# Ledger of designs, part 100: peptides against a protein of PDB entry 5LHZ

Target 1, 78 residues: chain A of PDB entry 5LHZ
Amino acid sequence: QLLKSVFVKNVGWATQLTSGAVWVQFNDGSQLVVQAGVSSISYTSPNGQTTRYGENEKLPDYIKQKLQCLSSILLMFS

## One batch from the design tools (peptide; made by RFdiffusion4, then SolubleMPNN)

Design b2_p29_5_s3 (from b2_p29_5, 19 letters changed)
Fold by OpenDDE base, seed 3:
Structure b2_p29_5_s3 (fold): chain B 78 residues (1-78), chain A 29 residues (1-29)
Amino acid sequence: as target 1 above (78 residues)
Amino acid sequence: SKEMEEQRKLLQEIRELLAELHQKQQQLQ
C-alpha cells in the first residue's frame, strides 16, 4: 500500500510504502526500490529491465548517483 | 578499495534512514 508520495524537483516522485520500502520513480524512466530490513536494492532501467544488487556488489556509477539522490530524499522525510 | 568503501558508507546511511523512517511510521499506526 502507498503511504505518502512526494514530488522532488528535477528528480521525480518518491513514495513511501507501508511495507517499509521507498520507491523512487525518476524522470528518466528508471526506478529504484529500497526496503527497511532488506540489504539488496532493486533498480529498473528505462527499458524496463529490473536488476537486484546485493550489498557487496560493485554498483554502476549511474546507480550510485541515484542512491546518493535517494539518501537526500530520505533525509527530507526524517 | 576506496571506491567500495564509499559505496558501503552510502548504503549504510540509506539503511539507517530507512529503519528510522519505518519505525516512526509504525508508531503512528
Scores: peptide ipSAE 0.693, ipTM 0.919, DockQ to the pose 0.799
Fold by OpenDDE base, seed 4:
Structure b2_p29_5_s3 (fold): chain B 78 residues (1-78), chain A 29 residues (1-29)
Amino acid sequence: as target 1 above (78 residues)
Amino acid sequence: SKEMEEQRKLLQEIRELLAELHQKQQQLQ
């Protein structure tokens, strides 16, 4: 379930889940889910297609950009 | 490659931050 949601200016919404996951809903309609203790990340494109990426695969640049954004968000939560 | 190293560094940072965040959250419950 949802723990806390924070509006992030020029980014979207970031939600902390009780599961240890953080869910970011970007303004472009995409979504990113990362979770404590889970090595893979989940990305949902604006068209609703979800892709999971493992820790050892090369990520698309647009994913890395969103992950960089996520990193800054996580720093905010800390 | 340097690009993959940077990616690993980014993911490592995220994992560490997530772990800390979740740990703190669990302590509050």
Scores: peptide ipSAE 0.694, ipTM 0.919, DockQ to the pose 0.791
Fold by OpenDDE base, seed 5:
Structure b2_p29_5_s3 (fold): chain B 78 residues (1-78), chain A 29 residues (1-29)
Amino acid sequence: as target 1 above (78 residues)
Amino acid sequence: SKEMEEQRKLLQEIRELLAELHQKQQQLQ
């Protein structure tokens, strides 16, 4: 269930779910899903391929960049 | 490594923010 969606200039849309997840849809067509209490993250590339990364798994730079953006978005929600 | 340490810090920050956000959300319900 969706709680609210926020438009983020030059980034895309961020949606908060009742599950505690935050779903970001980036302008480049990629998506990122993170969830409270869940140690893994889900990244979907523009071509629709989804990859789940564990807590101790080295992340690609492009994902880390999006996670840095996510951090800023989460501050916006607060 | 320095790279993994920075990643760890980033993920930790996100986890904390997510937890706070979820807790606030639940308080409003």
Scores: peptide ipSAE 0.694, ipTM 0.919, DockQ to the pose 0.783; fails the geometry check
Fold by OpenDDE base, seed 1:
Structure b2_p29_5_s3 (fold): chain B 78 residues (1-78), chain A 29 residues (1-29)
Amino acid sequence: as target 1 above (78 residues)
Amino acid sequence: SKEMEEQRKLLQEIRELLAELHQKQQQLQ
């Protein structure tokens, strides 16, 4: 279930789920889903293609940048 | 590598923040 959604200036929308997941919809049309207790991350490109990355995989720079934004968002929620 | 170390640190930070956030929301529900 959706718990709450927050507009993040210059980033997009971030939604907290009751499952412990956080769903970010970026302004460029991409999406990122991370979840408490889950080691993988889910990235959806603007064209709708979804890829899951394990924590031992080298991430593309553009995804790492979005994860850095996510870190700031999580601090905002707390 | 140094780059992977930085990535691991970032992911660890996110995991910790997620855990805290989830724990707090569970307390409120």
Scores: peptide ipSAE 0.693, ipTM 0.919, DockQ to the pose 0.795

Design b2_p29_5_s4 (from b2_p29_5, 19 letters changed)
Fold by OpenDDE base, seed 5:
Structure b2_p29_5_s4 (fold): chain B 78 residues (1-78), chain A 29 residues (1-29)
Amino acid sequence: as target 1 above (78 residues)
Amino acid sequence: SAEMEEQQKLLEEIRKLLAELHARQQALL
């Protein structure tokens, strides 16, 4: 279930889940899910394709950029 | 590589922040 959702200007929406996950819905239609205690990240492209990346995988630049944004968002939640 | 090190640093930061966020939420229960 949802705990808290925040609107991030020029980014989209970020939602904290009771599971310990944070779900970001970007304006471009993509989504990113990261979760406490889970080493993989989940990225959903605008076309709905979901890919999970392990901690040792080299990430595409566009995902790293979104993760950098996520880092800033998480700081706001603090 | 430098790129992977930077990536790992980013992921570590995220994992830390997620853990802290979740811990704070659990403490409120």
Scores: peptide ipSAE 0.696, ipTM 0.922, DockQ to the pose 0.827
Fold by OpenDDE base, seed 3:
Structure b2_p29_5_s4 (fold): chain B 78 residues (1-78), chain A 29 residues (1-29)
Amino acid sequence: as target 1 above (78 residues)
Amino acid sequence: SAEMEEQQKLLEEIRKLLAELHARQQALL
């Protein structure tokens, strides 16, 4: 279930879920889902392909950039 | 490596913020 959705300028939409997850829908059509207590992250590319990354995997640069953006969003929610 | 250390730091920050956000939610129940 959705708790709150916020519009983030030049980024897209960020939604907090009751599960403790945060779902970001980027303007480029990609999506990122992270969740409290879960060590993996879920990334969906604009073409709809979803990849799950573990905590010890080397991440692509474009994913790290979006994670940095996510960090800023989470700080905004605080 | 330096890159992996930076990545791990980023992930740790995210996990921390997620936990705090979720904890605040639970505290309102």
Scores: peptide ipSAE 0.696, ipTM 0.922, DockQ to the pose 0.797
Fold by OpenDDE base, seed 4:
Structure b2_p29_5_s4 (fold): chain B 78 residues (1-78), chain A 29 residues (1-29)
Amino acid sequence: as target 1 above (78 residues)
Amino acid sequence: SAEMEEQQKLLEEIRKLLAELHARQQALL
């Protein structure tokens, strides 16, 4: 279930889920899902391909950039 | 490596913030 969706200027939409997940829909069409208590992250490319990354995997730079943005969003929700 | 350490720092920050956000929401129930 969705708890709250917020518009983030120059980023897209961020949605908090009852599961403890946060779902970010970026303006470029990509998506990022992270969840409390889950060690993996889910990235969906603009073409709809989803990749899960474990906690010990080296992340592509573009993913790290989106994660940095996500951290700012999470701080904003605080 | 320094790169992986920085990545792990970022992920740790995210995990912490997610946990806090979820805990605050649960406290409202």
Scores: peptide ipSAE 0.695, ipTM 0.921, DockQ to the pose 0.837
Fold by OpenDDE base, seed 1:
Structure b2_p29_5_s4 (fold): chain B 78 residues (1-78), chain A 29 residues (1-29)
Amino acid sequence: as target 1 above (78 residues)
Amino acid sequence: SAEMEEQQKLLEEIRKLLAELHARQQALL
């Protein structure tokens, strides 16, 4: 379930879930889901394709950029 | 590699922040 949603200027929306996950909906239509205690990340492209990446998998640059943004967002929740 | 090390540092930071966020929420219940 949704716990709290915040608008992030020039990024999109970030939502905290009761599960411990954080769900970011980017302005470009992509989505990123990360969760406490889960080593993998979920990325959904603008066309709706979802890919899960393991912790030791080399990530595409565009995803790393979004993760960097996510790090900043998580600090906002603090 | 240097790139993978940088990636791992980023993921570790995210995991830490997520854990702290979730722990704070659980404490409020």
Scores: peptide ipSAE 0.696, ipTM 0.922, DockQ to the pose 0.790

Design b2_p29_6_s1 (from b2_p29_6, 21 letters changed)
Fold by OpenDDE base, seed 3:
Structure b2_p29_6_s1 (fold): chain B 78 residues (1-78), chain A 29 residues (1-29)
Amino acid sequence: as target 1 above (78 residues)
Amino acid sequence: DVEEDRQLIKEIRELLAQLQQQQQQQAAL
């Protein structure tokens, strides 16, 4: 269930779920799903390919950039 | 580096936890 959806200028849409997850739909067509208590993040590329990233691997630069953006978004939700 | 990337993910998880706590507190009112 959706709790809150916010439009983020020059980024896209961010949605908070009752499950504790946050779902970001970026303008470039990619998506990011993160959840409290889960050590991995889910990234879906514009072509629909989904990849999970954990804490023990080197992140691609484009993933790091989106996570940094997400950090700012999460601060906006409260 | 991997360590910096780990810290970034950890930061996200901590923010999510805080958001979840706030959500639960609001629902309890």
Scores: peptide ipSAE 0.575, ipTM 0.862, DockQ to the pose 0.772
Fold by OpenDDE base, seed 1:
Structure b2_p29_6_s1 (fold): chain B 78 residues (1-78), chain A 29 residues (1-29)
Amino acid sequence: as target 1 above (78 residues)
Amino acid sequence: DVEEDRQLIKEIRELLAQLQQQQQQQAAL
C-alpha cells in the first residue's frame, strides 16, 4: 500500500510503499520500481513494456538518467 | 561502463535500505 507520495518538479510523482519500495511515475509515462533487498530494478516504458535490470549488465542511457534522478529523489525523502 | 552502472544500482539499493530503516524506526515510536 501507499505510504507517502510527493510531487517532483520536472520529473513526476514518487511514492514510498509500506513494503520499502519506491515507485516513480515519470512525466513521459514511464515508471521505475525499486526495492530494498532486491538486486534488480523494474522499468516500465510508456507503452507498458516492463524490463528488469540487474547489477551486471550495461544500462541504457535513458535508464541511467532516470536512476540518477531517482537517487536525488531518495535523498530528498530522507 | 558496467562497473559504473553497477555502482549506480548499488547506490540506489543502499539509499532504499536507509529509507526503509528510517520508516521502521518511526513506526516503532
Scores: peptide ipSAE 0.577, ipTM 0.863, DockQ to the pose 0.828
Fold by OpenDDE base, seed 2:
Structure b2_p29_6_s1 (fold): chain B 78 residues (1-78), chain A 29 residues (1-29)
Amino acid sequence: as target 1 above (78 residues)
Amino acid sequence: DVEEDRQLIKEIRELLAQLQQQQQQQAAL
């Protein structure tokens, strides 16, 4: 269930779910799904390919950039 | 490096946990 969706200028849409997850839909067509209690993050590229990244692997730069953005978004929800 | 990336994910997880806790607290009221 969706709790709250917020428009983030020059970024896209961020949605908080009742599950504790946050779903970000970026303007470039990519998506991030992160969830409380889950150690990995889910990234979906604009072409629809989904990849999960854990805490013990090197992240692509574009993922790190989106995660930094996500940090700011999460603070926005608070 | 990997450690920095790990810390970034950890930060996200911590923020998510805080958000979830806040959500639950509000729901309990």
Scores: peptide ipSAE 0.577, ipTM 0.864, DockQ to the pose 0.757
Fold by OpenDDE base, seed 5:
Formats: C-alpha cells, sequence, structure tokens
Structure b2_p29_6_s1 (fold): chain B 78 residues (1-78), chain A 29 residues (1-29)
C-alpha cells in the first residue's frame, strides 16, 4: 500500500510504502527498492533484471549514484 | 571500496529506520 509519493525533479518518483519500504522509479526506467529491516537493496534495471545488493559487496558506480540520490530523497520524506 | 559502499547502505538503512519510526508514530495518532 502506498503511503506517500513525491516527484523528484530530474530523477523520477519516490514512494513510501506502508511496509516500511521506499520505492524509487527513476526516469531511466530503473527502480530501486529499499526496505526497513532488510539488509539488502533491490535494483531493477530498465530491462527488468533485478539484482539484490548487500552490505558486504562492492557496488557498481551507477548503483552508488542512485543510492546517494536516495539518501537525499529519504530526507524529503522526513 | 567495499567499506565505503557498506557505509552508504548503512546510511540508507538508518534513514529508513527513522522514516519507519516516524511513520509508525504518525499512524498511532
Amino acid sequence: as target 1 above (78 residues)
Amino acid sequence: DVEEDRQLIKEIRELLAQLQQQQQQQAAL
């Protein structure tokens, strides 16, 4: 269930879910889902491939960039 | 590196936790 959605200029849409997750839909067609209480993040590429990343692996630069963007977005919800 | 990336994810998780807490508090009102 959707709780709050915000439009992020030049990024896309970010939605807070009642589950405690935040779902970002980027303009490039990719998606990022982060969930409170879950140690991994979920990235879906524009082609629909989903990959989960944990805290003990090196992140691709494009993932880090999106996560850094997400950090800023999360502050918008507070 | 891996440690830096870990900190990034950790930061995200901490922000999520705070957001979730705020959400729950608001829902309780």
Scores: peptide ipSAE 0.576, ipTM 0.863, DockQ to the pose 0.735

Design b2_p29_6_s2 (from b2_p29_6, 16 letters changed)
Fold by OpenDDE base, seed 1:
Structure b2_p29_6_s2 (fold): chain B 78 residues (1-78), chain A 29 residues (1-29)
Amino acid sequence: as target 1 above (78 residues)
Amino acid sequence: SVEEDRRLIQEIRELLAKLQKKIEEKEKE
């Protein structure tokens, strides 16, 4: 279930679910889904391709930038 | 580096855990 959705200036929309998941819809059409208790993150590119990233791999710079943004968003939900 | 990337993911996981705990506490009210 949806807990709350917030508009993030110059980023997009972030939605928190009661399950502990957070879903970010970026202005560029990409998406991130992260979940409490799950070791991987899910990134969906604007073309709809989904990739999962873990802790033992080098992240693309654009992913790192979005994750850094996500970190700030998570603090907003706190 | 891979280590820096790992730290970033771990930071996010920690924040998510805190948020989940907060949700559960609210459900107890």
Scores: peptide ipSAE 0.556, ipTM 0.857, DockQ to the pose 0.738; fails the geometry check
Fold by OpenDDE base, seed 3:
Structure b2_p29_6_s2 (fold): chain B 78 residues (1-78), chain A 29 residues (1-29)
Amino acid sequence: as target 1 above (78 residues)
Amino acid sequence: SVEEDRRLIQEIRELLAKLQKKIEEKEKE
């Protein structure tokens, strides 16, 4: 179920679910899904391709940038 | 580095855990 949804200026929309998941829809058409209790993150590119990233691999720079943005968003939800 | 990237992901996971605790506290009310 939907718990909270916020508009982030020049970024996109962020939605928190009661399941513990957070879903970010970026203005460039990409998406991030992260969830409490899950060790990997899900990234969907603008063309619809989904890739999962773990904590033991090198991240692309564009992923790091979006994760840093996500950190700020999570603090907004707290 | 991989270590720096790991710390970033772990920061996200820790923030998510804190948010989940808040959800659980509200469910008890």
Scores: peptide ipSAE 0.556, ipTM 0.857, DockQ to the pose 0.713
Fold by OpenDDE base, seed 2:
Structure b2_p29_6_s2 (fold): chain B 78 residues (1-78), chain A 29 residues (1-29)
Amino acid sequence: as target 1 above (78 residues)
Amino acid sequence: SVEEDRRLIQEIRELLAKLQKKIEEKEKE
């Protein structure tokens, strides 16, 4: 269920779920979904294509940038 | 590097775990 959703200036919307998942909807139309207990992250590009990334692979720069942004958001939720 | 990228993901996971712990603690109250 939805725990809370916050507007993040110059980023988009971030939603925390009681499941432990966090869903970020970026202004560029992309999305990130991460969840406690799950080792991979889900990225959806603006065109709707979804890709999962694990912790043992090289990440595209734009993914890293958004993950860094996500890190700040998670601190905001804490 | 891959190691740096791994650490970034692990940082996210750690933060998520902390948030989940807080949720669970609130559920116990």
Scores: peptide ipSAE 0.558, ipTM 0.858, DockQ to the pose 0.705
Fold by OpenDDE base, seed 4:
Structure b2_p29_6_s2 (fold): chain B 78 residues (1-78), chain A 29 residues (1-29)
Amino acid sequence: as target 1 above (78 residues)
Amino acid sequence: SVEEDRRLIQEIRELLAKLQKKIEEKEKE
């Protein structure tokens, strides 16, 4: 269930779910799904390929940049 | 580095946990 969906200028849309998940749909067509209590993040590329990343692996720069943006988004929801 | 990336993910998880706690608190009302 949706709690909040906000438009983020120059980023895209961010949606918070009652489950504790946050879903970001970026302008480039990619998506991030992060979830409270889950150790991995889910990234979906514009072509629809989904990859999960954990805490103990090197992140691609494009993922890292989006996560840095996500930190700011999460503060908007707080 | 991997350590920097780990800290970034952990920061995200901490923020998510705080948000989830707020949701749970409101559900108790």
Scores: peptide ipSAE 0.557, ipTM 0.858, DockQ to the pose 0.726

Design b2_p29_6_s3 (from b2_p29_6, 17 letters changed)
Fold by OpenDDE base, seed 3:
Structure b2_p29_6_s3 (fold): chain B 78 residues (1-78), chain A 29 residues (1-29)
Amino acid sequence: as target 1 above (78 residues)
Amino acid sequence: DVEENRKLILDIREKLAELQEQQRREAAE
């Protein structure tokens, strides 16, 4: 269930879910879901392939960049 | 590296936990 959606210029849309997750839909067609209390992140590529990454796992650079973007977005929710 | 990535994810999850707690407090009011 959706709680709040915010348009982010040059990035896409960020949505806070009642589950405690934040869902980002990037302009390039990719998606990122991160949730409180869950040790893994979910990334969906533009072609629809979904991959989960653990917090102690080496991340591809493009994933790291999107997480850094998410970190900045979360400041907008407080 | 891995440590940098771990810290980034942990910071994000911590912020999400704070937002979730704020949500619960506001719902109880």
Scores: peptide ipSAE 0.537, ipTM 0.851, DockQ to the pose 0.828
Fold by OpenDDE base, seed 2:
Structure b2_p29_6_s3 (fold): chain B 78 residues (1-78), chain A 29 residues (1-29)
Amino acid sequence: as target 1 above (78 residues)
Amino acid sequence: DVEENRKLILDIREKLAELQEQQRREAAE
Protein backbone atom coordinates (compact mmCIF):
# COMPACT_ATOMS: atom_id res chain seq x y z
CA GLN B 1 0.00 0.00 0.00
CA LEU B 2 0.94 3.63 -0.39
CA LEU B 3 2.86 5.27 2.39
CA LYS B 4 3.85 8.64 1.02
CA SER B 5 3.64 10.33 -2.36
CA VAL B 6 5.52 13.40 -3.43
CA PHE B 7 5.19 15.55 -6.49
CA VAL B 8 8.51 16.24 -8.15
CA LYS B 9 8.51 19.27 -10.38
CA ASN B 10 9.38 18.52 -13.99
CA VAL B 11 9.74 14.82 -13.16
CA GLY B 12 6.47 13.33 -11.98
CA TRP B 13 5.31 11.51 -8.89
CA ALA B 14 7.26 9.37 -6.48
CA THR B 15 5.53 7.05 -4.06
CA GLN B 16 6.98 5.18 -1.13
CA LEU B 17 5.27 1.87 -0.51
CA THR B 18 4.98 0.07 2.80
CA SER B 19 6.73 -2.83 1.09
CA GLY B 20 9.95 -0.86 1.00
CA ALA B 21 9.68 0.00 -2.66
CA VAL B 22 9.69 3.38 -4.30
CA TRP B 23 7.57 3.82 -7.39
CA VAL B 24 8.27 6.71 -9.72
CA GLN B 25 5.81 7.73 -12.39
CA PHE B 26 7.62 9.98 -14.82
CA ASN B 27 5.98 12.66 -16.89
CA ASP B 28 6.94 10.87 -20.07
CA GLY B 29 4.72 7.99 -19.05
CA SER B 30 7.47 5.65 -17.97
CA GLN B 31 7.73 4.11 -14.53
CA LEU B 32 10.51 2.90 -12.30
CA VAL B 33 10.22 0.63 -9.29
CA VAL B 34 13.09 -0.13 -6.95
CA GLN B 35 12.71 -1.99 -3.70
CA ALA B 36 14.75 -2.54 -0.59
CA GLY B 37 16.12 -6.05 -0.50
CA VAL B 38 15.52 -6.71 -4.18
CA SER B 39 18.48 -6.85 -6.51
CA SER B 40 16.63 -5.96 -9.70
CA ILE B 41 14.92 -2.80 -10.82
CA SER B 42 11.73 -2.61 -12.82
CA TYR B 43 11.31 -0.20 -15.68
CA THR B 44 8.07 0.26 -17.56
CA SER B 45 8.22 2.11 -20.84
CA PRO B 46 5.51 4.56 -21.88
CA ASN B 47 3.92 1.88 -24.01
CA GLY B 48 3.56 -0.38 -20.99
CA GLN B 49 6.41 -2.80 -21.61
CA THR B 50 8.10 -3.78 -18.37
CA THR B 51 11.70 -4.92 -18.14
CA ARG B 52 13.69 -5.94 -15.11
CA TYR B 53 17.37 -5.13 -14.88
CA GLY B 54 19.93 -6.65 -12.56
CA GLU B 55 22.36 -4.63 -10.50
CA ASN B 56 25.31 -5.87 -12.53
CA GLU B 57 23.67 -5.34 -15.89
CA LYS B 58 24.56 -2.72 -18.45
CA LEU B 59 21.73 -0.23 -18.62
CA PRO B 60 20.48 1.98 -21.42
CA ASP B 61 21.41 5.60 -20.92
CA TYR B 62 17.82 6.71 -20.50
CA ILE B 63 17.42 4.30 -17.61
CA LYS B 64 20.67 5.42 -16.02
CA GLN B 65 19.38 8.95 -16.22
CA LYS B 66 16.15 8.03 -14.50
CA LEU B 67 17.99 6.13 -11.80
CA GLN B 68 20.09 9.19 -11.15
CA CYS B 69 16.88 11.13 -10.91
CA LEU B 70 15.51 8.57 -8.48
CA SER B 71 18.62 8.89 -6.35
CA SER B 72 17.88 12.58 -5.99
CA ILE B 73 14.19 11.96 -5.38
CA LEU B 74 14.97 9.70 -2.44
CA LEU B 75 16.27 12.74 -0.60
CA MET B 76 12.68 13.92 -0.48
CA PHE B 77 11.71 10.97 1.69
CA SER B 78 14.47 11.44 4.25
CA ASP A 1 29.99 2.02 -17.25
CA VAL A 2 28.68 -1.18 -15.74
CA GLU A 3 30.46 -0.66 -12.44
CA GLU A 4 29.12 2.84 -12.14
CA ASN A 5 25.64 1.54 -12.83
CA ARG A 6 26.07 -1.13 -10.20
CA LYS A 7 27.18 1.43 -7.67
CA LEU A 8 24.26 3.68 -8.52
CA ILE A 9 21.76 0.89 -8.04
CA LEU A 10 23.41 -0.25 -4.83
CA ASP A 11 23.35 3.27 -3.47
CA ILE A 12 19.66 3.51 -4.25
CA ARG A 13 18.92 0.18 -2.64
CA GLU A 14 20.92 1.13 0.42
CA LYS A 15 18.91 4.31 0.73
CA LEU A 16 15.71 2.32 0.40
CA ALA A 17 16.85 -0.02 3.13
CA GLU A 18 17.54 2.95 5.36
CA LEU A 19 14.10 4.34 4.62
CA GLN A 20 12.54 1.00 5.39
CA GLU A 21 14.32 0.79 8.71
CA GLN A 22 13.28 4.33 9.51
CA GLN A 23 9.75 3.37 8.63
CA ARG A 24 9.85 0.48 11.06
CA ARG A 25 11.26 2.64 13.83
CA GLU A 26 8.55 5.22 13.37
CA ALA A 27 5.87 2.56 13.36
CA ALA A 28 7.19 1.19 16.64
CA GLU A 29 6.94 4.54 18.40
Scores: peptide ipSAE 0.537, ipTM 0.851, DockQ to the pose 0.784
Fold by OpenDDE base, seed 1:
Structure b2_p29_6_s3 (fold): chain B 78 residues (1-78), chain A 29 residues (1-29)
Amino acid sequence: as target 1 above (78 residues)
Amino acid sequence: DVEENRKLILDIREKLAELQEQQRREAAE
């Protein structure tokens, strides 16, 4: 269930869910879901493939960049 | 590099936990 959504210029939309997760829909068609209390992150590529990544594995650079972007976006929800 | 990624994810998850607690407080008001 959706709680609130924020438009982020040149990035896309970020939505806080009642579950405690944040869902980012990027302009390139990819999606990122990060959940409070859950160790893995979920990334969906523009072609619809979803991959979960753990906190102890090396991430692709493009995912790291999106996470860095998410870190900045979260300031908009506080 | 792996440690940097780990720190990034942990920082995000910590912020999400804070937001979740904030959400619960606001819902209780």
Scores: peptide ipSAE 0.539, ipTM 0.851, DockQ to the pose 0.832
Fold by OpenDDE base, seed 4:
Structure b2_p29_6_s3 (fold): chain B 78 residues (1-78), chain A 29 residues (1-29)
Amino acid sequence: as target 1 above (78 residues)
Amino acid sequence: DVEENRKLILDIREKLAELQEQQRREAAE
C-alpha cells in the first residue's frame, strides 16, 4: 500500500510503502526496493529480472550507485 | 568494497526503520 510518492529530478519516482519499504522507479527502467527489518535488497533490471542481494554481498557498482542515490532520496521523506 | 556496501545498506535500513516508526506515531495521533 502506497503512503507517499515523490518525484526526484533526474532520478525517477520514490514511494514509501506502509510496509516500511521504499520503492524507487528509476528513469532507466530499473527498480529498487529496500525495507526496514529485511536484510536483503531487491533490484529489478529494465528487462524485468529481479535479483535479491544480501547485506554482506559484493554489490555491482550500478547497484551501489543507486543505493547511494537512495540515501539522498530518503532525506526527502524525513 | 563489501564492508562499505554493508554500511551503506545498514544506514539505509536504519533510516527506513526510523521513518517507519515515525509513520506509526503519526498514524496514532
Scores: peptide ipSAE 0.538, ipTM 0.851, DockQ to the pose 0.821

Design b2_p29_6_s4 (from b2_p29_6, 16 letters changed)
Fold by OpenDDE base, seed 4:
Structure b2_p29_6_s4 (fold): chain B 78 residues (1-78), chain A 29 residues (1-29)
Amino acid sequence: as target 1 above (78 residues)
Amino acid sequence: DVEEDRKLILEIRELLKKLQEKIEEEAAA
């Protein structure tokens, strides 16, 4: 269930779920889903392809940029 | 590099954990 959704300027929409998940819908059409207790992050490209990333792999630069943005969003929710 | 990326992932996970704890505390109050 949705806890709250916030508009983030120049980013898109970020939604916090009661499950502990955070869902970010970026302006470029991509999405990130991250969740407490889950070791991987989920990235969905604008074309709908979903990829999961773990802690022991090299991340694409565009993913790193979005994760850095996500850090700020998580602090915002806190 | 991979180690820097690992640190970023771990940072996210830690923030998520803290956020979830906040949700649980607020729900219990």
Scores: peptide ipSAE 0.610, ipTM 0.885, DockQ to the pose 0.715
Fold by OpenDDE base, seed 2:
Structure b2_p29_6_s4 (fold): chain B 78 residues (1-78), chain A 29 residues (1-29)
Amino acid sequence: as target 1 above (78 residues)
Amino acid sequence: DVEEDRKLILEIRELLKKLQEKIEEEAAA
């Protein structure tokens, strides 16, 4: 299931799954899970609350920042 | 704004698609 796990300096850990999912565990305790073929992203806050975000909604700034980081990670996996 | 946010999500989805294709290509090789 796990394809590759990479330590990202000053960010945390990023794991790529054979399913096409990418799981990022940030140093602040939050997490992002994104999946190929799925239109929404999953964000889990440090307290464990999970929220899904789609393409037609305003994103919180902290989410945008982490998504920008995610895009860089995805390019790194490429 | 919402449009910018949409573009960001779409960018991520495109990158994920490319990564998945890469996985499949490597698995087939």
Scores: peptide ipSAE 0.610, ipTM 0.886, DockQ to the pose 0.734
Fold by OpenDDE base, seed 5:
Structure b2_p29_6_s4 (fold): chain B 78 residues (1-78), chain A 29 residues (1-29)
Amino acid sequence: as target 1 above (78 residues)
Amino acid sequence: DVEEDRKLILEIRELLKKLQEKIEEEAAA
């Protein structure tokens, strides 16, 4: 269920779900899904390929950048 | 590096946890 949906300037749209998930749809067509209680993050590239990342692996720079953006978004929802 | 990336992931998890707690509190009100 949709709880909040916000437009993030120069980023895209961020949606908070009652499930505890936060879904970011970036302007470049990529997506991030993170969720409370789930240890991995889900990244979907513009071509639709989905990859999950955990806490014990090196993150690609483009993922780190989007996650840093996500942190700011999460603070917005707070 | 991996440790820095780990901290980023953990930060996100913490924020999500707090956010979910807020959702639950609001739902219970």
Scores: peptide ipSAE 0.611, ipTM 0.886, DockQ to the pose 0.735
Fold by OpenDDE base, seed 3:
Structure b2_p29_6_s4 (fold): chain B 78 residues (1-78), chain A 29 residues (1-29)
Amino acid sequence: as target 1 above (78 residues)
Amino acid sequence: DVEEDRKLILEIRELLKKLQEKIEEEAAA
C-alpha cells in the first residue's frame, strides 16, 4: 500500500510503498521502480518500454543520472 | 564504468534497506 508520495522539484513525483518499493515518475515521462530485496531496478521509458538493470552492467548515462537523483530522493524519505 | 555503476546500485539497495527498516520500526511502535 501507499506510504508516502512527495513532489520533488524539477524531478517529478516519488512514491514510497510499505512493500519497500519506491516509484519515481519523472517529468520527462520516464519511471523508475526500485525495491528492497530486489537486485535489479526497473526503468520505463516515456514510450512505455521497460528495461531492468543490475549491478553487473554498464549503465546508460541517462540511467545513471536518474539513479543519482533517486539516491537523493531515498535520503529525503529517511 | 561498470565498477562505478555497481557502487551506485549498491548504494541504492542499501538506502532501500534502511528505509524498509524504518517502516518496520514505525509499524511496531
Scores: peptide ipSAE 0.610, ipTM 0.886, DockQ to the pose 0.723

